# Peptides against a protein of PDB entry 4GXB, part 11

Target 1, 277 residues: chain A of PDB entry 4GXB
Amino acid sequence: VPTEEVSLEVLLSNGQKVLVNVLTSDQTEDVLEAVAAKLDLPDDLIGYFSLFLVREKEDGAFSFVRKLQEFELPYVSVTSLRSQEYKIVLRKSYWDSAYDDDVMENRVGLNLLYAQTVSDIERGWILVTKEQHRQLKSLQEKVSKKEFLRLAQTLRHYGYLRFDACVADFPEKDCPVVVSAGNSELSLQLRLPGQQLREGSFRVTRMRCWRVTSSVPLPSGSTSSPGRGRGEVRLELAFEYLMSKDRLQWVTITSPQAIMMSICLQSMVDELMVKKS

## One batch from the design tools (peptide; aimed at target 1 T205 R206)

Design b1_p11_5_s4 (made by RFdiffusion4, then SolubleMPNN; from b1_p11_5, 5 letters changed)
Fold by OpenDDE base, seed 5:
Structure b1_p11_5_s4 (fold): chain B 277 residues (1-277), chain A 11 residues (1-11)
Amino acid sequence: as target 1 above (277 residues)
Amino acid sequence: MLFENPVFDPE
C-alpha cells in the first residue's frame, strides 16, 4: 500500500470518535501515539492502553475480534475487512486494577477509565446489584469520577472483557455460555433451562496450556444446524485445566472470538509474569 | 497453535 496521509477513526469504549491524521504505513504504536496526542494523554500512560479490532453490533456494542499487534498497520487492518462494522477501539490493556491508580492520577487517564467503566456497566460486562446501580448513578450524576471508579473496582467482573454468547463442552457438551476474561481467569457463565445462573471460574494459573484451532465442518447432509452455513470456519479455544490434584482436563470453547480469548489469556499470562519477576 | 503456560502452577 502506498504511503498516504489519511484520517483514521478510533473509538473509545463508549463509542466516542477520535479522529487522527496518520500515514497508511503507520504501525500500531504510531497510531496509538497519535490517539494519545489527540486526547492529551501523557506518553507515560500510553502503555496502559491498546488498540483493538472490533465488530460493531447493531445495538452499538463491540464484539472484540483481536488486539492489534505492534507490527500491524491499523489503517490497513481495518480497511482490508471491507466492512463498516469493523472499528478500531482504544481500551485499557491491563488486568490488575492496581494499575488504575497510575492512570487515574492523570485527568485524561481518569476520563478514559471512567468512560470505559460506565460503558462496561451499561453493557452488562460489570455485574451490579440494584443498590450498587443506584450508588453508581448517584456518583455519575455528581460527576465524581474517582469515587465512581473506586466503587466500580469492587464490583463483580470489573475489568473483564465479555465475549458474545458461545458454546462450551463444560460442564456438559454443547452448553451455551457467556465467557468473560479478567482477573487472571476465564469466567464461564451458563444458564440451563429452568436452572439458576451458574459460573465456572478457570484461573489462568491452573491452565497448563491452551490452543486455538480452526476447522471447516464437513458438509454434513443434515440441514440440522440452521445457523452455520456450509463452509463457515469453526474456531475453538481449548485449554488444559487442572481440575483437581493431578487431574488435567481439556475444556473447549467454540466461538468466533476464540482468537481474542487466546490473546486475553496470553495478555493475562504476560502480566502475571511481570508480577513474578 | 499450542501455547504453553509459563505461570502454570500445578501446586
Scores: peptide ipSAE 0.617, ipTM 0.965, DockQ to the pose 0.912
OpenDDE base, seeds 1, 2, 3, 4: peptide ipSAE 0.613, 0.614, 0.616, 0.616; ipTM 0.964, 0.964, 0.964, 0.964

Design b1_p11_6 (made by RFdiffusion4)
Pose (drawn by RFdiffusion4):
Structure b1_p11_6 (pose): chain A 263 residues (1-190, 198-221, 229-277), chain P 11 residues (1-11)
Amino acid sequence: VPTEEVSLEVLLSNGQKVLVNVLTSDQTEDVLEAVAAKLDLPDDLIGYFSLFLVREKEDGAFSFVRKLQEFELPYVSVTSLRSQEYKIVLRKSYWDSAYDDDVMENRVGLNLLYAQTVSDIERGWILVTKEQHRQLKSLQEKVSKKEFLRLAQTLRHYGYLRFDACVADFPEKDCPVVVSAGNSELSLQLREGSFRVTRMRCWRVTSSVPLPSGGRGEVRLELAFEYLMSKDRLQWVTITSPQAIMMSICLQSMVDELMVKKS
Amino acid sequence: DITFNPAFDPS
């Protein structure tokens, strides 16, 4: 892409706009640093956040497509799709909530975690009852951002990433499920199954050839993981999802974080 | 595409 200065909108998890001037040839880290500079996020906290390509739904919710890799050009990644529904999003990119402690030491880092947690609750990524949700919106007005986040860290599925509803062959073939990734596991809500990353020997992403539109082709995508169900018993679990690649990225990210910790 | 998990624990 010829080098040219452009304006790029990067959204926070709640949809707040962050406008940055970047080059069409800037890579992911360059764009991330420009967003951090605009937000006044310290350099030493940039590594706790990443940029994601998402599809914004009619209701404003985001369906995560992929985390942008180091070699990618974010301006090109989003513009090449030729659709205003696709957005670049900044979100925390680690899994263990112990890292929240490092981020919350800074006012901007705390503000970012607070903003995405509020959105996570509003969009049902964090699981609360109708009554609890009522209480939380109230506590939100009455408590500091820090206190609100400490409470949120104890809520069900805090720190998880939620995927569009899809199907899986667990427990039975073609079961409708909601899949979420977090806390070193995949959660399948059918009843529920919890599949630990450390129990997955491997996982595979497969795709059909592109098919005519039922002007965009369609592809059937699957993410299958080989799971150690019990001693010396491995069983494949298959999820059929247009977000199979994002699920694979989350599994790799969670495995990588476990290994960094182990080291 | 297949990925093998280095954190796999058979125990």

Design b1_p11_6_s1 (made by RFdiffusion4, then SolubleMPNN; from b1_p11_6, 5 letters changed; failed a check: a repeat of another design)
Amino acid sequence: MTFENPVFDPS

Design b1_p11_7 (made by RFdiffusion4)
Pose (drawn by RFdiffusion4):
Order: C-alpha cells, then structure tokens, then sequence
Structure b1_p11_7 (pose): chain A 263 residues (1-190, 198-221, 229-277), chain P 11 residues (1-11)
C-alpha cells in the first residue's frame, strides 16, 4: 500500500471513538502506540492491550473476527473489507485477572478496564441475573471505578470473551451452544461444559471451500479440539462457528499465557 | 486445515 497519512477510528469495547492519525503502511504496534498516545496510556501498559477486528452488529454489539497480528496493517485490514460494519477495537488482551492489578495502578488503565467491564455486563458477556444487573447499575453510580472493578472481578465469566451463538457436537451432534473463552478454558453453554486448555492435546481449524452465496461466498468453519476426557481417553469436540479462527486465537493466547507463567 | 499442538498439555 502506498504510504499516506489517514484518519483511523479505533473503538473501545463500549463503542467510544478514538480517532488517530496514522499511516496506511503503519503496522499493528504503530497503530496501538498512536491509540495509547491519544488516550495518555503509559508506554509500559501498552502490552496489556491489543487491537481487534470486529463486526459491529445492528444493536452495537461486537462479534470478534481476529486479534490483529504484528505484521498486519490495521488501516488496510479494515478498509479492504469495503464495509462500514467492520471496526478496529482496543481491548485488554490478557486472561489472568491478576494482571488487572498492574493496569489499575494507572488512571487511564483503570478507566479502560472499567469501560470494557461495564460493556461486558451490558452485553451479557459477564453472567448476572436480572436482579443482580439491577444492583450493579446502581452500585456503579455509588462506588468508585476501582471498587466497581473489584466487585466485577468476582462475577461469573469476568475476563471471558463471548462468541456468537453457534453449534457443537457436545454433548450431542448439532447442539445449539454459546461458547466463551476465559480462565484457561472454553465454556460451552448448551447445561454447561467446561473444557480446560491444559487438557487439550491439540486443536484444528477446518474450512469448506468457498460456496456460492445463499456477492460474498460462504464457508463452513469448524474448530475441533482433542480433549482428555479421562485417563488415557482422548475425544474430539467440534464447534461449528464462523468465528472458529477467533476461538483458535483465544486458545493459543490462553496456552501462551500459561507457558509464560510457567517460565 | 490448520493443526496446533498444545505445549501446556497435561496427560
């Protein structure tokens, strides 16, 4: 891509706009640094956040497509799709909530975690009852951002990433499920199954050839993981999802974080 | 098809 200065909108998890001037040839880290500079996020906290390509739904919710890799050009990644529904999003990119402690030591870092947690509750990524949700919106007005976040860290599925509803062959073939990734596991809500990353020997992403539109082709995508169900018993679990690649990225990210910790 | 092996696997 010829080098040219452009304006790029990067959204926070709640949809707040962050406008940055970047080059068409800037890579992911350059764009991330420009967003951090605009938000006044310290350099030493940039590594706790990443940029994601998402599809914004009619209701404003985001369906995550992929985390942008180091070699990618974010301006090109989003513009090449030729659709205003696709957005670049900044979100925390670690899994263990112990890292929240490092981020919350800074006012901007705390503000970012607070903003995405409020959005996570509003969009049902964090699981609460109708009554609890009522209480939370109230506590939100009455407590500091820090206190609100400490409470949120104890809520079901805090720190998880939720995927569009899809199907899986667990427990039975073609079961409708909601899959979420977090806390070193995949959660399948059918009843529920919890599949620990450390019990996955490997996982595979497969795709059909592109098919004519039922002007975009369609592809059947699957993410299958080989799971140690019990001693010396491995079983494949298959999820059929247009977001199979994002699920695979989350599994790799969670495995990588476990290994960094082990080291 | 892409296969990824888990280095954190626990048997």
Amino acid sequence: VPTEEVSLEVLLSNGQKVLVNVLTSDQTEDVLEAVAAKLDLPDDLIGYFSLFLVREKEDGAFSFVRKLQEFELPYVSVTSLRSQEYKIVLRKSYWDSAYDDDVMENRVGLNLLYAQTVSDIERGWILVTKEQHRQLKSLQEKVSKKEFLRLAQTLRHYGYLRFDACVADFPEKDCPVVVSAGNSELSLQLREGSFRVTRMRCWRVTSSVPLPSGGRGEVRLELAFEYLMSKDRLQWVTITSPQAIMMSICLQSMVDELMVKKS
Amino acid sequence: STLTHNPAFES

Design b1_p11_7_s1 (made by RFdiffusion4, then SolubleMPNN; from b1_p11_7, 7 letters changed)
Fold by OpenDDE base, seed 5:
Structure b1_p11_7_s1 (fold): chain B 277 residues (1-277), chain A 11 residues (1-11)
Amino acid sequence: as target 1 above (277 residues)
Amino acid sequence: EVVFENPVFEA
């Protein structure tokens, strides 16, 4: 792609559009800096955020595809997909809520976290009780962003990234699940027939390893799964988990977002490594 | 196939 000046749209978590003038050859960091400058986010806070490639759903929700890599060209990455459904989103890229303290000291950082959190609650990524929702709404009405965040930080799945419904082989084969990544874990929510909602927590520290695999289903004459077109690539995330003492078991998640899940795992691992140093 | 070994794995 020739180096040209272009207007690139970057979305916040709430769908707010940030237009930045960048070069087609600008790397992820360059674009991120441009977005930060546009928002008046200080340089020392840029590292707390990342650009993500997402697919915007009909309801405006974002399906995260992957994190843009440092040396990637965001303009090319998004435009090469040739679909307007794909967007670039700015989101916080750390997992430990303790880092919120650094970000929320700045007005812009506070606003970003607030907007993201509101959106995550509205989208059901953060789980709230009726009473908690009432409290949050009250704080939102008062525009008390700091207090809102402090309350939100205590909520279930705060800071988690929620994925689209998918399938896992745990606890049973072909079990429909909703996966969320956060707090150094993968949370698998499932509802078995006739049962209440259950959650399986898989802590990253108990994962020996993980892998992402892609396969093309052989044209089996049996159209077994109605929704997958012939030749659709099947992505899987598998991790080897310490279920109990000296007992490792592979858990496999089949999801188009397997790559993003793997990125989340790596990101959580990286953050934990920093804490251990 | 790429396998990611987890350095923060606690056995």
Scores: peptide ipSAE 0.627, ipTM 0.965, DockQ to the pose 0.890
OpenDDE base, seeds 1, 2, 3, 4: peptide ipSAE 0.623, 0.625, 0.624, 0.625; ipTM 0.965, 0.965, 0.965, 0.965

Design b1_p11_7_s2 (made by RFdiffusion4, then SolubleMPNN; from b1_p11_7, 7 letters changed; failed a check: a repeat of another design)
Amino acid sequence: MQVFENPVFEA

Design b1_p11_7_s3 (made by RFdiffusion4, then SolubleMPNN; from b1_p11_7, 7 letters changed; failed a check: a repeat of another design)
Amino acid sequence: EIVFENPVFEA

Design b1_p11_7_s4 (made by RFdiffusion4, then SolubleMPNN; from b1_p11_7, 7 letters changed; failed a check: a repeat of another design)
Amino acid sequence: EEVFENPVFEA

Design b1_p11_8 (made by RFdiffusion4)
Pose (drawn by RFdiffusion4):
Structure b1_p11_8 (pose): chain A 263 residues (1-190, 198-221, 229-277), chain P 11 residues (1-11)
Amino acid sequence: VPTEEVSLEVLLSNGQKVLVNVLTSDQTEDVLEAVAAKLDLPDDLIGYFSLFLVREKEDGAFSFVRKLQEFELPYVSVTSLRSQEYKIVLRKSYWDSAYDDDVMENRVGLNLLYAQTVSDIERGWILVTKEQHRQLKSLQEKVSKKEFLRLAQTLRHYGYLRFDACVADFPEKDCPVVVSAGNSELSLQLREGSFRVTRMRCWRVTSSVPLPSGGRGEVRLELAFEYLMSKDRLQWVTITSPQAIMMSICLQSMVDELMVKKS
Amino acid sequence: STLTFNPAFES
């Protein structure tokens, strides 16, 4: 892409706009640094956040497509799709909530975690009852951002990434499910199954050839993981999802974080 | 098709 200065909108998880001037040839890290500079996020906290390509739904919720890799050009990644429904999003990119402690030591880092946690609750990524949700919106007005986040860290599925509803062959073939990734596992809500990353020997992403539109082709995508169900018993679990690649990225990210910790 | 092996696997 010829080098040219452009304006790029990067959204926070709650949809707040962050406008940055970048080059069409800037890579992911360059764009991330420009967003961090605009927000006054310290350099030493940039590694706790990443940029994601998402599809914004009619209701404003985001369906995550992929985490942008180091070699990618974010302006090109989003513009090449030729659709205003696709956005670049900044979100924390680690899994263990112990890292929240490092981020919350800074006012901007705390503000970012607070903003995405509020959005996570509003969009049902964090699981609360109707009554609990009522209480939380109230506590939100009455407590500091820090106190609110400490409480949120104890809520069900805090720190998980939620995927669009899809199907899986667990427990039975073609079961409707909601899949979420977090805390070193995949959660399948059918009843529930919890599949630990450390019990996955491998996983595979497969795709059909592109098919005529039922002007965009369609592809059937699957993410299958080989799971150690019990001693010396491995069983494939298959999820059929247009977000199979994002699920695969989350599994790799969670495995990578476990290994960094082990080292 | 893309296959990935988990280095954190525990048997």

Design b1_p11_8_s1 (made by RFdiffusion4, then SolubleMPNN; from b1_p11_8, 7 letters changed)
Fold by OpenDDE base, seed 5:
Structure b1_p11_8_s1 (fold): chain B 277 residues (1-277), chain A 11 residues (1-11)
Amino acid sequence: as target 1 above (277 residues)
Amino acid sequence: PLVFENPVFEA
């Protein structure tokens, strides 16, 4: 692609548009710096955020596809998909809420965290009771961003990424689940017929390894399930989990977001490594 | 397939 100056749209978690002038040859960090400059985010806080490729759903929700890597060219990465549904989103990229303290010290950082948190609550990524929701709304009406965040930090799945509904082989084969990544775990929420919502927590420290696999279903002659187009690539995330003492078991999640899930696992592992160091 | 070994795994 020839090097040209272009206007690139980057979205915040709440869908707010940030337009930046960049070169088509600008790498992820260059674009991130341009976004930071546009927002007046200080340089020392840039590292707390990343650019993500997402698919915008009809309801305006974001399905995270992957984190943009350092060597990527964001303009090319998004435009090569030739669909207006794909967007670049700025989001915080750390997992430990303790890092919020650093970000919240800056007005722009505070605003970014606030907007993201409001959006995550509205989208149901953060789980709230009726009473908690009332308290949050009261704080939102008062525009008390710091207090809002402090309350939000105590909520279930604060800081998690929620994925689209998918299928897992745990606890049973072909279980419909909603996966969320955060707090150094994968949370699998499932509702079996006639049962209450159940959650399985898979801590990263109990995962020995994981893998992403892709397969093309062989045209099995008989049951063309109408919804799986011929040739749809099936992505799976599998991880080997320490279920009990000396008992490892593979858990497999079938999801088009398997790559993003793997990226989240790696990111959580990386953060934990930094803390151990 | 590429398998990612977890360095923070606690046995």
Scores: peptide ipSAE 0.612, ipTM 0.960, DockQ to the pose 0.882
OpenDDE base, seeds 1, 2, 3, 4: peptide ipSAE 0.607, 0.609, 0.609, 0.606; ipTM 0.959, 0.959, 0.959, 0.959

Design b1_p11_8_s2 (made by RFdiffusion4, then SolubleMPNN; from b1_p11_8, 6 letters changed)
Fold by OpenDDE base, seed 4:
Order: structure tokens, then sequence, then C-alpha cells
Structure b1_p11_8_s2 (fold): chain B 277 residues (1-277), chain A 11 residues (1-11)
């Protein structure tokens, strides 16, 4: 690709557009720095954020595809997909809410966390009770961003990434689940017809290993799951989990976001490694 | 298939 100056759109979690002038040859960090400069985010806070490739759904929700790697060219990565549904999103890239304290000290950092958190609540990524929702709305009306975040930090699935509905082989084969990654775990939520919400928590520290596999399903004549076209690549995330003492069991999640889930696992592992050092 | 071993696994 020839090196040219281009206007690149980067979205915040709430869909706010940030336009940056970059070169087609600019790598992920270069683009991230350009976005930071546009937002007046100080250099020392850039490392708390990353660029993600997402697919924008019809309702405006984001389906995370993957984190952009350092060697990637964000302009090429997004445009090569030849679909306007694909976007680049800026989001915080750490898991431990303790790091919020560093980011919140800066006005721009505070605003970014606030916007992300509001969006995550609105999208149902963060789980709230009716009373909590009332309190959050009151704080939002008062524009008390710090207090809003402090309350939000106590909420269930704060800081989690929520994935699209998919299928797992746990607790039973072909269970429809909603997976979320955060707080050094994968949360699998299951709601069967007429049943209460069930949640399985899989802590990263109890995963011996994980893998992503891709396969091409044979044309099965069965009218299976809506939305998978014939011949689409099937992605699976499998992890070997310590269910009990000396009992390892494989859990497999079938999802087009299996790669993103794996990236989240690696990212959580990396953060835990830093804490152990 | 690429398998990732977990260094923070607690046996």
Amino acid sequence: as target 1 above (277 residues)
Amino acid sequence: SQTFENPVFEA
C-alpha cells in the first residue's frame, strides 16, 4: 500500500467519533498517539488504552473482533475488510480497577472512563439492579463523574468485555451462553426458557491451558443455528479447567469471537504476571 | 491449533 495521508475515524465506546490524520503506513502505536493527541490525553496515560477492531451491529453495539497488534497498520486492517461495519474503537486495556485511579486523575482520562462505563451500563455489559440504576442516573444528571465511577466499580461485571451470544459444551452440550471476560475470569451466563439465569465462573488461575481452533463444517443438511452461512469457518475456544482437586476438564466455547476471547485470556494472564513480579 | 500454556495456573 502506498504511503498516503488519510483521515481515520476512531470511535470511543459510546460511539463518539475521533477523526485523526495519519499515514496509511502508521502502526497501531502511531495511530493511538494521534488519537491521544486529538483528545488531549497525556502520554503517560496512553498505555492504559488500546485500539480494537470491532464490528458494529445494526443496533449500534460493538462486537469485538480483536485487539490491534503493534505491528499492524490500523488503516489497512480496517479498510481491507471492505465493509463499513468494521470500526476501530478506543477502550481501556487493563482489567484491575485499581488502575482507574491513575487514569481518573486526569480530566481526559476521567472522561474516557466515564463514557466507557456509561456505555457498558447502557449495553448491559455491567449488571445493575433497579436501585443501582437509579443511583447511577442521579449521579449522571449531576455530572459527578468520579462518584459515578466509584459506584460503577462496585457493580457486577465492571470492566468486563461482553461477547455475542454463542454456544458452549458446559454445563451441557450445545448450551446457549453469553460469555464475558473480566476480573481474571470468563463468566458464562445461561438462561434456558422458563429458568433463572445461571452463571458459571471460570477463573484464569484454574485454566491450565487454552487453544483456539478453526474448522470448516461439512454441509450438514440440518437446519441448525440461525446466521451461520454454509461454509463459514467455525471458531472454538477450548480451555482445560481445574474443576476440582486433580480433576481437569475441557470446556469448549463455539464463537466467532473465539480469537478475541483468547486475546482477553492472554491479556488477563499478562496482567496477573505483572502483579506477581 | 495453537495451544497456550498458562503460567499463572495454580495446580
Scores: peptide ipSAE 0.639, ipTM 0.966, DockQ to the pose 0.926
OpenDDE base, seeds 1, 2, 3, 5: peptide ipSAE 0.636, 0.638, 0.637, 0.638; ipTM 0.966, 0.966, 0.966, 0.966

Design b1_p11_8_s3 (made by RFdiffusion4, then SolubleMPNN; from b1_p11_8, 6 letters changed)
Fold by OpenDDE base, seed 2:
Structure b1_p11_8_s3 (fold): chain B 277 residues (1-277), chain A 11 residues (1-11)
Amino acid sequence: as target 1 above (277 residues)
Amino acid sequence: SVTFHNPVFEA
């Protein structure tokens, strides 16, 4: 691609648009720096955020596709998809809420975390009780961003990334699940007919390995499952989990977001490695 | 398929 100056739109978690002038040849870090500069985020806080490729759903929700890698050209990565549903989103890129303390010390960092957290609650990524919701709304009305975040940090699935409804082979084959990644785990939420919501927690420290598999369904004459066009690539994330002492079992998640799930796993692993060093 | 080894796996 010839090097040209272009306007690139980057969204915050709440859908706020940040327009930056960049070169088509600017890599992910260059674009991230441009976004940070536009927001007046200090350089020392840039590392707490990343750019993500997302698909915007009809309801305005974001389906995370992947994290943009360092070598990528964000302008090319998003425009090459030739669909306006794909967006670049700025989001925090760490898992441990302890890092919020560093980010919250800065006004811009605080605002970013606040906006993200509000959005995550509104989207149901963070799970709240009625009473907690009331408390959060009160704090939001008062614009008490720090207090809001402190309360939010105590909530279930704070800091988690929620994926689109998908299928897993656990606890049973072809179980409809909602997967969320955070707190060094994958949470699989399942509601079977007539049953209460069940959650399976899979801690990263109990995963020996994981695997992403891409398969093209053979044109079987069988009716494509509703919603997947004939010939769509099937993605699966499988992880080998220590279920009990000396008992490893593979768990497989079938999801178009399998790559993103894998990225989350790697990111959580990387963060845990830093903590152990 | 791509397989990732987990260095923080606790056996």
Scores: peptide ipSAE 0.688, ipTM 0.974, DockQ to the pose 0.922
OpenDDE base, seeds 1, 3, 4, 5: peptide ipSAE 0.686, 0.685, 0.686, 0.687; ipTM 0.974, 0.973, 0.974, 0.974

Design b1_p11_8_s4 (made by RFdiffusion4, then SolubleMPNN; from b1_p11_8, 6 letters changed)
Fold by OpenDDE base, seed 5:
Structure b1_p11_8_s4 (fold): chain B 277 residues (1-277), chain A 11 residues (1-11)
Amino acid sequence: as target 1 above (277 residues)
Amino acid sequence: SITYENPVFEA
């Protein structure tokens, strides 16, 4: 691609548009720096955020596709998909809420975390009781961003990424689940017919390994289930989990977001490695 | 398939 100056749209978690002038040849970090400059985010806070490729749903929700890698060209990465549904989103890229303290010290950082958190609550990524929701709304009305975040940090699934509904083989085969990644775990939420919401928590420290598999279903002659177009790539994330002492079991999630889930696992692992070092 | 070994696995 010839090097040209272009206007690139980067979205915040709440859908706010940030327009930056970049080169088509600018790498992810260059674009991130341009976004930071546009927002007046200080350089020392840039590392707490990343650019993500997402698909915007009809309801305005984001389905995370993947994190943009360091050597990628964000303009090319998003435009090559030839669909207006694909967007670049700025989001915090750390998992430990302790890092919020560093980000919140800056006005711009505070605003970014606040906007993200509000959006995550509105989208149901962060789970709230009725009373908690009332408290959060009160703080939002007062525009007390710090207090809002402090309360939000105590909430279930704060800082998690929620994925689209998918299928897992746990606890039973072909279970519909909603997967969320955060706090060094994968949370699998399932609602069986007539039952209460159940959650399985899979801590990263109990995963021996994980695997991403891409497969093309063989045209099985008989049951063309109408919804799976001929040739749809099936993605799976499998992880080997220590269920009990000396008992490893594979858990498999079938999801088009399997790559993103794997990226989250790696990111959580990387953060834990830094803490151990 | 790509397999990732977890360095923070606690046995």
Scores: peptide ipSAE 0.703, ipTM 0.975, DockQ to the pose 0.943
OpenDDE base, seeds 1, 2, 3, 4: peptide ipSAE 0.700, 0.701, 0.701, 0.701; ipTM 0.975, 0.975, 0.975, 0.975

## One batch from the design tools (peptide; aimed at target 1 M207 M273)

Design b1_p12_1 (made by RFdiffusion4)
Pose (drawn by RFdiffusion4):
Structure b1_p12_1 (pose): chain A 263 residues (1-190, 198-221, 229-277), chain P 12 residues (1-12)
Amino acid sequence: VPTEEVSLEVLLSNGQKVLVNVLTSDQTEDVLEAVAAKLDLPDDLIGYFSLFLVREKEDGAFSFVRKLQEFELPYVSVTSLRSQEYKIVLRKSYWDSAYDDDVMENRVGLNLLYAQTVSDIERGWILVTKEQHRQLKSLQEKVSKKEFLRLAQTLRHYGYLRFDACVADFPEKDCPVVVSAGNSELSLQLREGSFRVTRMRCWRVTSSVPLPSGGRGEVRLELAFEYLMSKDRLQWVTITSPQAIMMSICLQSMVDELMVKKS
Amino acid sequence: SESLTFNPAFEP
């Protein structure tokens, strides 16, 4: 892409706009640094956040497509799709909530975690009852951002990433499920199954050839993981999802974080 | 297309 200065909108998890001037040839880290500079996020906290490509739904919710890799050009990644529904999003990119402690030591880092947690609750990524949700919106007005986040860290599925509803062959073939990734596991809500990353020997992403539109082709995508169900018993679990690649990225990210910790 | 990834954190 010829080098040219452009304006790029990067959204926070709650949809707040962050406008940055970047080059069409800037890579992911360059764009991330420009967003951090605009938000006054310290350099030493940039590594706790990443940029994601998402599809914004009619209701404003985001369906995560992929985490942008180091070699990618974010301006090109989003513009090449030729659709205003696709957005670049900044979100925390680690899994263990112990890292929240490092981020919350800074006012901007705390503000970012607070904003995405509020959105996570509003969009049902964090699981609360109708009554609890009512209480939380109230506590939100009455408590500091820090206190609100400490409470949120104890809520069900805090720190998880939720995927669009899809199907899986667990427990039975073609079961409708909601899949979420977090806390070193995949959660399948059918009843529920919890599949630990450390019990996955491997996982595979497969795709059909592109098919005519039922002007975009369609592809059937699957994410299958080989799971140690019990001693010396491995079983494949298959999820059929247009977000199979994002799920694979989350599994790799969770495995990588476990290994960094082990080291 | 197919892609296979092996988990280095696997626990048998």

Design b1_p12_1_s1 (made by RFdiffusion4, then SolubleMPNN; from b1_p12_1, 6 letters changed)
Fold by OpenDDE base, seed 4:
Structure b1_p12_1_s1 (fold): chain B 277 residues (1-277), chain A 12 residues (1-12)
Amino acid sequence: as target 1 above (277 residues)
Amino acid sequence: PEEVFENPVFEP
């Protein structure tokens, strides 16, 4: 693609649009710097954020596809999909809420975390009780962003990414689940018929390995899964988990977001490695 | 195809 100056739209978690003028040849970091400059985010805080490719749903919710890599050209990555449903989103890219302290010291950083957190609560990514919701709304009405975040940091699934409903083979085959990634774990929420909501917590430190598999289902004569057209790529994330002492078991998640889940795992692993050094 | 990731922070 010839190098040209273009206007690129980058969304915040709440759907706020940030328009930046970049070159088609600008890499992910260049675009991120342009977004930071547009927002007046200081250079020393840029590393706490990343650009993500998402699919915007009809209701305006985001389905995360993947994190943009350093070598990528964000303009090309999003436009090559030839669909207006694909967007670039700015989001914080760390998991430990302790790093919020660094980001919150800056007004712009504070605003970004606040906007993200409000959105995550509104979308049900962060789990809140009625009383907690009341408290959060009160703080939001007062525009007490720091206090809002401090309360939010104590909430269940704060800082998690929530994925679209998918299928897992745990605890039973073909279980409908909602997966969330955060706090160095994958959370699998499931409700079996006639049962209460169950949550499986899978800590990254208990995963020996994980794998992403892509396959094209062969038209086997009888078992056409009714919903997947012939030729759709099936993505799976599987991880080998230490269920108990000396007992490893594979857990497999079938999801179009398997790649994004794997990216989250790698990102959580990377952060844990930094903490160990 | 598959891609496998070994976990360096695995604690057995």
Scores: peptide ipSAE 0.642, ipTM 0.968, DockQ to the pose 0.873
OpenDDE base, seeds 1, 2, 3, 5: peptide ipSAE 0.640, 0.641, 0.641, 0.640; ipTM 0.968, 0.968, 0.968, 0.968

